Peptides against a protein of PDB entry 3WG5. Designs and how they scored, part 152

Target 1, 218 residues: chain A of PDB entry 3WG5
Amino acid sequence: LAKNIVYVAQIKGQITSYTYDQFDRYITIAEQDNAEAIIIELDTPGGRADAMMNIVQRIQQSKIPVIIYVYPPGASAASAGTYIALGSHLIAMAPGTSIGACRPILGYSQNGSIIEAPPKITNYFIAYIKSLAQESGRNATIAEEFITKDLSLTPEEALKYGVIEVVARDINELLKKSNGMKTKIPVNGRYVTLNFTNVEVRYLAPSFKDKLISYITD
Target 2, 218 residues: chain A of PDB entry 3WG5 as posed
Amino acid sequence: LAKNIVYVAQIKGQITSYTYDQFDRYITIAEQDNAEAIIIELDTPGGRADAMMNIVQRIQQSKIPVIIYVYPPGASAASAGTYIALGSHLIAMAPGTSIGACRPILGYSQNGSIIEAPPAITNYFIAYIKSLAQESGRNATIAEEFITKDLSLTPEEALKYGVIEVVARDINELLKKSNGMKTKIPVNGRYVTLNFTNVEVRYLAPSFKDKLISYITD

## One batch from the design tools (peptide; made by RFdiffusion4, then SolubleMPNN)

Design b2_p18_6_s4 (from b2_p18_6, 9 letters changed)
Fold by OpenDDE base, seed 3:
Structure b2_p18_6_s4 (fold): chain B 218 residues (1-218), chain C 218 residues (1-218), chain A 18 residues (1-18)
Amino acid sequence: as target 1 above (218 residues)
Amino acid sequence: as target 1 above (218 residues)
Amino acid sequence: SKSKGVIIDAGTSAKSYD
């Protein structure tokens, strides 16, 4: 029987238009090979809201399950990363990672102080993050509190509160624990039951361009 | 015999003043426990040059060996990360990682285009990166080309060219391969021979502050 | 777009662009 392929790729650093290009490239490769899933090892402190929304849309348009895995230990799916995770087919976190802190800002002043987003923008993203949580059957109250309280959670808390689906130390444990789980959002209009029996793990390396632009945006 | 401790900590994302605080915290913990070494699992696209230089200095002031490990697969020690690696006591890379692309920039324009550093700044960092390579007995020509050609290398190329010391898939392989190696720069004025026989690996988790600020800078 | 120029980060990312 042809081994089902699971791709693993890393997306790290700021969420930008180039991060979108990375997501698009990685998902496209996995789609072309009819992979069982792609696992994106995500570690981001956040980034641009426009890029984030485009990434969420790209994930939701994926022909295969996209698993956001907050990895390695010490990584975060912070801010924009939380939105991306909530927009994905499955969220996993390694022990020692974090998720949350989703309050939108307009940027930083020259003194490094946060320029707060006006209530209109904050409320827009509250509605948006709640929609992502609701659509994925995740805790919409906590999703809101990621903004309103700037809440950050441990993997254990996130699991307990129904924000994420898996706590796993590595890819092998992730595959083992998520095997037989349904995607939290549809793939091509259907909820997919993940089949990680007899899978081959393929790592996708960042392209030269990916390396260059991550260098540029961080 | 008391087990020698090797600490492992992750530093991920943009190189900022807070990344300095992380390095300082992690190295300080390892110093306090008289660890055989600390392995920093580094994955960075780059960041601020001032923070990078401070981090290099902090590494060079370490009372114990600081091993920069470009990990996991897909990670990079890009830009500022390359300088940090070159300033460290040992560089390891996992397969599928990258190192290089060190050209300094002044930032990004509103359209996302790179604002080039003027020749004076570029030349300063050429001299600086060459000094790090020379002091550590690494390939200074390649170090220069990381800037002048925006060169990025695979682990295998970096090893071949004498930029790094170890290619390892995981911490255990890293410990095994680097056991008995001399540090590439002194620890407290002496080149240290690493002793990874009968070591206990201790993982350092990011502090709550580390999680918060990595969230802020990326 | 309401998202244009909005940063969803923990409040530190924009410091690197000043």
Scores: peptide ipSAE 0.026, ipTM 0.284, DockQ to the pose 0.091; fails the geometry check
Fold by OpenDDE base, seed 1:
Structure b2_p18_6_s4 (fold): chain B 218 residues (1-218), chain C 218 residues (1-218), chain A 18 residues (1-18)
Amino acid sequence: as target 1 above (218 residues)
Amino acid sequence: as target 1 above (218 residues)
Amino acid sequence: SKSKGVIIDAGTSAKSYD
């Protein structure tokens, strides 16, 4: 019986147009190989809203389940990362990670202070994040509070409040705990039951281009 | 029995004079083929008010029903997109989408802050958006609040409050749910009952020009 | 026209999430 393949890839750093290209590349590889799923190990402080929204769309258009895994310990799915997670088929967090702090900003002033987004913009993202939560059957009240209260949660809190589906220490525990779970959003119009029995884990390395761009943007 | 044709086209990005040309082209193709309807998959952050008003007029002058479908998940009918939707024969939203945030602005300052529109302009668009809502039998109070409160709604909220007609995950569900619905505004002076039984769905691809302009304007 | 030069935009293009 052909082993079901699960891909694992890492996305680290700011959410940009390049981060979209990484998501697109990784998901495309996993789609081409008819993988059971792809796990994206996400560690991000946030980034551009436009890139984030494109990433969410790319995930939702995936032909395979996309699992966002806030990993390793010490990582965060902060700001844009939370939206990406909420747009995904399954969210997992490692112990010692965080999720939330989603209030949109216009940028930073010369003194490093936040330029607040006007209510128009904040309310847009409130509706957007709530829609992601509602669509995925996740806690829309908490999703709103990620913006309105700049709320951040531990994995245990996020699980308890129904923001995420799994707390897992590593990929093996993630696979074990998510086995038999249904995706929180459809894959090709259907909720998929994840089958992680007897899977082969394949790690996708960053391309040379990925490494180079990460090196330039850091 | 000749299958009723439903066209589906995508309009993504900022509302500009070019977006008007896209709407005009797509609707014209569907009119020429006597389609049962055209569905416009709309994903927009907004854009120019003049282009928006022209698009609304073009929709209202359509010889066939124009359905605005906020799609895919993660898309929005933000700002100008809301006006376009409210001016259409039927509004649908996919789960994970948003609508609203309609307050007019004059632009952005050098620091990225919004240049507020004077009360005269704001009040003009309040009257305009309310008229679109009233004409289409949609919630004019919420339409006003899209401006006055910069309100944005989820699909479920928008449906609940009578801003939109359908929440649908895909084109097939949209066709199924909108089958037998009357258009919210007239087509050639008559409210049309949509007949999506045994329809052929035809996708309109962006022209080469459309792709090129999208590439240049992004 | 009262619409000339008016932007009906959510400003999503201008946003960073840092």
Scores: peptide ipSAE 0.042, ipTM 0.318, DockQ to the pose 0.091; fails the geometry check
Fold by OpenDDE base, seed 2:
Structure b2_p18_6_s4 (fold): chain B 218 residues (1-218), chain C 218 residues (1-218), chain A 18 residues (1-18)
Amino acid sequence: as target 1 above (218 residues)
Amino acid sequence: as target 1 above (218 residues)
Amino acid sequence: SKSKGVIIDAGTSAKSYD
């Protein structure tokens, strides 16, 4: 029997327009091979809202399921990463990871103090994050609290509160636990049941360009 | 006597395509007003190579002198920030700032180890950073060592080694010390002597957009 | 887009990977 392909790729660091290019490239490769899914191992402290929103749109436009996996232990889907996760077809977290802390800021003042976003911006992101949660059938109240209380959750809490779908130690456990789950958002207008019973895992390396740009961002 | 205008703007955080938009906006405003110069208060740990190279090009295409000022104390022009500085018309640093650490990496492995750039990439950036130093009449040997040794310098060291032109505690001292200096690269094909004898300092605030994007990248 | 120029960071991004 032909094995269903599952791609695994890593996205680490700040969410930028290049992170969008990485998502786009990785998802496109997986789409081209008609993969069962792509798993994005995500480790981010946050990043740019424009890039984040574009990434969410790219995920929502994916022809295949996009699984955000907060990995390895010690990783986070913080701030912009939480929005990306909430916009995805499935969220998994490894033990010892975190999700949340989504309060928008306007940056830092000259003295290093956070410049608070005006209520208009904060309210925009509250509405946006709640929409992502609602569309994905995830906890919109907690999604709001990721902003209003700057809430951060453990994997166990995030699972308990219905923010995420899977806690898994590794890719094998993720595939095992998510097998037979429905995507939390549609793929081409339909909710897809994931089939990880007979899969080939393919790891995608960062492109030369991906590697070059990460170097300069780090 | 009509005062020559000097613009001051802050660019903080990771170098991204939005940082390019900030540079472009700020420089364009200063160009429109036929300013004597724009001072960019830079505080960056690094960022994307594509954005960095575009920023360098935008600076080199500026109709007015662009001064990179590593400010405030505690700030850095690290990695991509060093390239941007070396591509500018004048570099200043405040006491307690740093410059350097330019070694290209391809990102981080799953275990958090740095993925080294292949020699081809490293050599490309060595050639590039040396070209920026040579074009600006700055120390190309040290510029290479920013990569090959991952060298970071204090303002005093950077001045001593001919990497930067000014050490200044604040904008007033910067204006005072840089008055009468020639730009290290041409403005419209000519080296310009800075005239800060009778100037009006105008601070540019981040646009609402700039503030919003910084919030998501932070 | 109202998202243009927004940073959504946990505030931890300023960790220079030393």
Scores: peptide ipSAE 0.026, ipTM 0.275, DockQ to the pose 0.110; fails the geometry check
Fold by OpenDDE base, seed 4:
Structure b2_p18_6_s4 (fold): chain B 218 residues (1-218), chain C 218 residues (1-218), chain A 18 residues (1-18)
Amino acid sequence: as target 1 above (218 residues)
Amino acid sequence: as target 1 above (218 residues)
Amino acid sequence: SKSKGVIIDAGTSAKSYD
């Protein structure tokens, strides 16, 4: 029986254009191989909103389920990472991770102080994050509060509030718990039931280009 | 007599995929209008090497001259910004700006310390920055030292060492000084003589998307 | 390609873009 393939790839660090290229490459490889899903082990403090929106769009255009897994313990899907997670087909978190803190900023001043976004921008991202939550059947109120209160949640809280779908310690537990779940957003216009029975886990390594860019942007 | 149009756009903050999108959009608009050139007012501390390389490639593929103008006073073309500048058709700097500090890093640790790039990555970017300098007829020795010594230069030093072409206080002085200069790299396979006689300066504003993304990534 | 994942930054504290 041909094993279903599940790809696993790590995306770590700031969300940028390179992060988009990583997502695009990894998802494309998994699409080409007709994988059951790709799991992205995400650890990000956040990053660029444009890159984030492009990543969300790339996930939404995926021919296969894209699972965001906030991993390992100590990792976060902070800021832009939360938007990416909310734009994905399934969110999982490892114990000891976090999600949230989504308030948009214009940057950092020379003294390291946050330059606040004008209300117009904040309100745009409130609407955007709420739409991601609504489209995925996740908690839009909490999604808004990720911005308005700079809320950050534990995996247990995020699960409780209906922000995420799975708490899992490792890939094996993630596969076990998510087996038979429906994607929270459509894949090719349909909600897909995940089938992690008799799967082969295939890890994707960063390309040489991926390693070089992470080195320059980190 | 139909005025030659010169576009001016600001790109500020970290170099990311969104910065690429900004460059692409701005250059595309200027290309569509057959502008004499676009001036990018650049103020960046640096950012992602992949985004940087994509931006350089986008500049090199431009149908019109792309002038990087390190502006306003107090701005920098630091790190990735230097590569972008070296990849452009002309570099200008305002007094009180800086260029350089090009050493690639893998990121910042949780304590804010730099994670050094392995020699393989550093050497790759040494070769890359030297190639940009060589291709543009700029000082490849200084370009290398931007990495190996983390060198940062004033406009006066950068001009003196043949890293940049113009020191200018404002757009009008830039246009005046660069008028009749040849591009340092080809446009459509040829070195173009800039014609800033009877030009209309047209400022490009950030798109709503640009404003939103700058707000999230800054 | 060796250019992916490289940060060329002047040391401005990469705070999390939350």
Scores: peptide ipSAE 0.038, ipTM 0.292, DockQ to the pose 0.118; fails the geometry check

Design b2_p18_7_s1 (from b2_p18_7, 9 letters changed)
Fold by OpenDDE base, seed 4:
Structure b2_p18_7_s1 (fold): chain B 218 residues (1-218), chain C 218 residues (1-218), chain A 18 residues (1-18)
Amino acid sequence: as target 1 above (218 residues)
Amino acid sequence: as target 1 above (218 residues)
Amino acid sequence: AKKGKGVEIEAIGVGGRA
């Protein structure tokens, strides 16, 4: 039987327009090869709301399942990363990672303090993050609290609250645990059952441009 | 008589956190040298709201006048650039430049279409841009229309409507025309009369990091 | 300086004409 392919790609650092290009490139490669899924190893402190929304839309338009995996240990899907995860087909987290802290901010003051978003903006992102949670059958109350309380969760808490689907130490454990799970959102209008019984894992490397941007934004 | 120093620095491209660092660096150098003013040659299609607000705040906290000069011909102070200009001590434009087009967007869709900001966000930025205009004694109605109508103005229109203070072809004409003008916002709590009668112009170069970021964001 | 965890609302559109 032809081995189903699972792609793995890393996205690290701030969510920007370049991060969108990375997502688009990685998903497109996996789509072209008719992969069973792509796993995005995500480690982000957050970033741009626009890039985040575009990434969510790109994931939702994917012809294949997009699994967001908060990895490695010590990584986070903070802020924008949480929205991306909630917009994805499956969320996994490694032990020692975090998810949440989604308060929209207008940025950082000169002293490094957060410039709070006005209530109108906060309410928009509350509605948005709740919609992502609802559409994916995830905990919309906790999704709201990622903003209202600036809540951050461990993998175990996130799993317990129904924010995420898998806690896994590595790709092999992720594949094993997610095998037979249905996607939390549709792929091409259908909820897909993930089949990781006999898969080839292919790693996608960042482009030279991606490496350069990461180096500069780090 | 010791020559008063006027610094000139270029800020080109998208308004980002790096653009804030550029503004901060440039203004800090000019402050340290007790410059008469700094002229920022601005060419931006827009960018980040947070970076924009931080830049505005940094300008407002400047110990010296910060002149935003939309330059060279063909440049724009679009979107975020308009807010920065409206938050500055003096606005100049070169012929063939533009200012405005300030509709807040959540970003660009995959097809390159604008993701419209929700009315709540739009209304926030309307209030903000109007406050900048009012505080600077500039046309708050036109400032609102930069958002509500996505209005973009020529230098001549912007001058006519009381959005900007100077139309100048180059730095020399800018210095000549702005000589004796009062800042539109206070410097250290006082409106300053610009004195460009006997000035030395000093150009500030972008750092290596600034060049690298520009190259990657272009 | 730890760039904080906030969703940076870049609400101001780059009004680039298509």
Scores: peptide ipSAE 0.044, ipTM 0.568, DockQ to the pose 0.434; fails the geometry check
Fold by OpenDDE base, seed 5:
Structure b2_p18_7_s1 (fold): chain B 218 residues (1-218), chain C 218 residues (1-218), chain A 18 residues (1-18)
Amino acid sequence: as target 1 above (218 residues)
Amino acid sequence: as target 1 above (218 residues)
Amino acid sequence: AKKGKGVEIEAIGVGGRA
């Protein structure tokens, strides 16, 4: 019996146009191989709203389930990372990770203080994050509070409040716990039941360009 | 008599956080040498709103005049570049360049179509670009139309409409035409009269990091 | 300086791809 293929790729750092290219490349590889799913190990402090929205769109257009996994311990899906997670087919978090802190900002002042976004922009992102939560059957009230209260949650809280679907220590526990779950959004117009029985896990390495960008952004 | 020092540096490509670092580095070097001014040769299709706003702030905080020069022929100060120019002490353009096209976008769809910004975001940037124009004594109506009509102007039109101060073919003509002009915004709280008599022009090269980023973004 | 947590709103279009 042909093994179900699951891809695993890492995305770390700020969400930028280059992060979109990473998502697109990784998902495209997994689509070409007709993988059962791709798991994106996400560790991000946030980043660009445009890149975030494009990433969400790319995930929603995926021919296969895209699972966001906040990993390893100490990682976060902060700000833009939370929107990406909420736009995905399944969210998992490792113990000792965090999600939230979604307040839109115009940036940082020279002293490192946050420049707040005007109310009009904040209200747009409130509507957007609530739509992502509603479409995925996740907690839209908490999604709003990620902005209005700059709320951050533990994996246990996020699971309890219906923001995420799985708490898992590693890929093996993630596959075990998510096996038989339905995607929270459609794949090609249908909610897919994940089949992680008898899987082959394939790790995607960052490209040379990805490594070079990481080196420059660090 | 000690020569007045004028620095010239190039900024090309998308406006990003790295572009902010370039502006900061170049202006800091010129400030340290107590230069009469720095000229930034700008060629940009646009980029990040946050980076743009930080660049505008950095220019406005400069201890010396910052002159934006849209150069060479074929270059543009498009989108974010227009805001940067409007936030500067003097704007010059070379013949065959353009300025404008400031419509805020959420990005590009996968098919390359523009994703329009919601009215709330558009209205914020209308207010912002108008403030930059008003503070610098430049045409605020045209600044608004850079967004509302996605207007682009030639150097001759931009000069005629009071958007820019100088049309110049090269650095020598720029220095000649801008000599004795007052800055359009204050330097350390005062409008400075530019003195380009008996100048020494010093070119700043891009750092190794700047070159590496350019290579990756191209 | 560690850029803190925020959704950086890129609202300004990149003009024409050459």
Scores: peptide ipSAE 0.048, ipTM 0.570, DockQ to the pose 0.411; fails the geometry check
Fold by OpenDDE base, seed 1:
Structure b2_p18_7_s1 (fold): chain B 218 residues (1-218), chain C 218 residues (1-218), chain A 18 residues (1-18)
Amino acid sequence: as target 1 above (218 residues)
Amino acid sequence: as target 1 above (218 residues)
Amino acid sequence: AKKGKGVEIEAIGVGGRA
């Protein structure tokens, strides 16, 4: 019997329109192969709100479960990364990772100062992040506090507060712990029960373009 | 007998001209008080090369030891952060942090693609990062590989390879472990032996401007 | 890198890029 495929891909760096292209490419490959899931090893400090929203939409449109795995230890799903995670079918975190700090900004001044987002934009993202949390059955109060208090959580705290679903040290532990879990959002209109009992893990390499883009963003 | 002061300040987010202003402000405060050292709790994914080089110069011009502490767990001294660390008087890392991924990029394309730096720029930064490592008596081969292989290291690996000087879980352990260490680069033309036997720790709060800038850069 | 004139949602001081 053919083993179900689980794809694993890394997305590291700032969330940009190219990060969207990476998500789109990785998810598309996994969709084409009817993978059981794709795991995105995410390590991001954040990035562009437009790209983030497009990535969330791409995940929501996925024909397969998209698992955001904040990995390796030392990684974060910071700012835009938190929104992306909250928009995904399952969130996992490795020990020593973080999630949160979602306060929207307009950018950096010439002197590097944060140009605060006007209240209208902040309130828009509060509503947006709360919707992602609510749609995924995750903690919408904490999701709001990721903005209003610039809150960051450990994996253990995020699990405890119902922000994430799994704490796992590696892909094998992630697959083991998430086996039999239901997706937190629908896949093609249905909540999917993940089946990782007999899977082949396939790692997707970044394209030359992806390597180039992460090199630019870093 | 007056306790020697050790300042601790946090610098989080992208390295920008404002991050330079933060470094300059924090170091200046610590210089004014003749602090035994300033510890900069650094958590950065990277940022602008110009700002990074200015920060390195500001650290090198410091009248007191500047310790870069990659902290908390989950933090990184990525890209520009690695250069800053290598330009500092002492590097410490908390468990679960990372250092490296120093490949220079021109920026991001409209599609978010990394615009690779031309070989001339890459070679410039190879020479620059190697000089920082050599000047600080750190591993110049690994420093080059932070660019050429986009290498990232754990604290334990970075210590093992002679990239960093200390692995510490918190400020108290950092002070304890670094007590009696010599700075890896001169302070006012002399290598300083750190004396943390009888110190008062003073935390510097980010200015309102600093909070705003980190909000913009993040 | 072009400072994006757009709304950025990047995190202040969260765990680094490993």
Scores: peptide ipSAE 0.023, ipTM 0.269, DockQ to the pose 0.112; fails the geometry check
Fold by OpenDDE base, seed 2:
Order: C-alpha cells, then sequence, then structure tokens
Structure b2_p18_7_s1 (fold): chain B 218 residues (1-218), chain C 218 residues (1-218), chain A 18 residues (1-18)
C-alpha cells in the first residue's frame, strides 16, 4: 500500500514576499507528490499584510490540506501569523507558544514606537480576520479581539475559545490528534477528513535562497 | 473690514504619520485663526495607506476648506497623494505636475521590485478611492483606473475628466480661479462657496520637528 | 533605489525584536 506522505516544512521569521515563495514552493512540492497534507511549522513575529494575504490565498488554493503548527515551544503565530493560521485547513500549537496580537500597524517611528493604523485600515483587517474565522468555523469574536484588544492567547486558551483545533507537543502527537479531523476550510471545494493512520513524514528543507533571505530579513 | 486669511503650507515627500502631524498642525492653525481656507502645496511620491487615510479623515473634519495644490511644476500627487487630493475640498494642479498611480503596493522586495497587493487589498482601495471621488462629485471611473490601470494624468487631462477643479500656475491664479467655487465636500456639514476677493496670504513654515522628520524619511 | 510610487500597507507586525 503506497504510504500516504505528510510533508513538514519550517517557516520562521518575518512574513514577506519571500515567505510567500516558501509557502508556494512547499505546498507545490506536497501537491506534486499527492501528499495527505503538509504541516508548516510556523514561528513568526508578523510581517507584511500583503504577503500574509497572498499566503492565505495560496493556502486556500492548495490541492492538499495545509496545517499550520505553531512550533517549537517559545514560537508564536503573532500578527500576520495569526491570519495565516486562521486561513489554514487546521491549526495546531505546541505548549509554550502564542497566537494573536493582530493589530495592523503602519510601522515604526524613528524612536521605535508603533505607528497606529487609521480606523479605516483597522476596520478592513477586522472584517478580514473575522471572515477568515467565520469561513473556517473558528471564533470570530476572538479573532476581532486579536485586533481590537491586541489579544494574545496560549494554546490552551486558543483551543478553549475555538480558535485552534489541536494542542500537540510534537509532529507525532499532532498526527495522532488530528487523525480523523475534518479540515476547517475546503480542499478543492470539499472538506477533507485527515487520514494519518499510515503516513510517512518527509521534511522539506529551506532552499539556499530561503536560507539567504531569512538571514538578510532577520 | 477684517481681511479673510488664506494659509499656504507645503507638504513634500513620503506620506507618513509625521505627514499626518503636519496636516493636523497646519489645519489647526488655520482653524484657530478662522481662515477662509488653507492651501496645501503637495509634492509626494506616495507613502503609507494609514497615514493617507488619517489625513483624509483630518481634512474631512476640518472646520475650514482644505485645498490641495499639486505644486510646483514637476511635483506630483502620486499614490497616497491622489487619495488625499480626492478627499479634499478642492484640487488644483500647476502645469507640469501629475496625479494618479494609486495601485496599492505591499512594499519592495530585496531586489527593489514592487510587491503587489493581493486582490482583496486592491479591491478595498478601489472601493475607497471611488468613495472619495463620489463623495466629492469627481470622476469615480478615473479614480478606479488610477488603481486598475495605474493611470497618471496631466493637469489638463485631470481637469478635462473631472478629477480636479483648477489648473493654476501660482497661488494668485489659484485664488482667482477658485474664487466663487463651491467646495467639493462639506465643511461642517455645508458646501462652502470660496470667497477670495479680499484675502491675505499667510505662509506656514514647517516646524523644526517637521524639517527633521522630512530629512530622516527622505 | 528609487522608492516606487505606491500606497504601502506596511507590517501587520507585532513590535520590535525583543
Amino acid sequence: as target 1 above (218 residues)
Amino acid sequence: as target 1 above (218 residues)
Amino acid sequence: AKKGKGVEIEAIGVGGRA
């Protein structure tokens, strides 16, 4: 019996156009190999709104389930990372990770202070994040509060409030706990039941370009 | 007879939170002195969407007419500058200036290429720029094309298509041509007829802070 | 590099490097 393949790839650092290229590359490889799913180990402080929205769109266009896993312990799906997670087929978090803090910012003043987004932009992202939550059957009120209150949650809180689906310590626990779960958004127009009963885990390494870009953007 | 005062201030460079502070300061001074209007001589390549939207809101909340004047020759109201102009009480352009090129961008890649905004952001700004044009009785189709076609117009084209109200070589010609015009948006809920028959022109200088910030952001 | 013309929607980011 051909083993179902699950790909695992890491995305760490700021969300940029290069992060989009990483997502696109990783998902494309997994699609070409007809993987059961791809797990993206995500650790991000946030980044650009555009790259984030492109990544969300790329996930939504995926021919296979894309699982966002906030990993390892100490990692975060902060800001743009939360939107990416909310746009994905399944969200998992490791203990000691965080999600939220989604307030749109205009950037930093010279003194390093955050320049606040005007109400119109804030309202746009409120509507957008609520849409992602609603489309995925996740808590849209908490999604809004990630912006309006700059709320950050623990894995246990995020699970309790219906923002995420799994708390898992490692890939094996994630596969075990998510086995038999339905995707929170459709894959090719259909909600998929995940089958991790007989899977081979394959790790995707960053390309040389991905490594170089991460080094320059950090 | 107390001379009606018209303030003139310059805003040059990128649209940022500091540009908002300049607009707020200039308009506040003119409001405090019960000016007939303030003319903002605008020369910008664009900037941040948030600062732009805050500036538009500040103009709409002005107790006096705010005239955007794309000046001097060679200046542009590019990108964010076009939105600011479309949100103002009157738009003027000097010969040899330009308006438009309003496509939202997410920034630049490391190679300096423009990162395109995803369709959702682009559509948001299409709706926003069309709203500004419609609210001001300006050409909403051309306003949309400033985004969809990255359209840039000359003063003569912008006047012909009903995007702007005045082509003027200098402040005196602007005052002469705009005298008796109605504001394109309300001032304190009312459309105002501009009265420039007996006005004193007062120039506002940038603050020390404004000068410093322009130097650092350029 | 000529900063291109655009409406930048900068970072939806959590603040600076700790």
Scores: peptide ipSAE 0.033, ipTM 0.359, DockQ to the pose 0.271; fails the geometry check

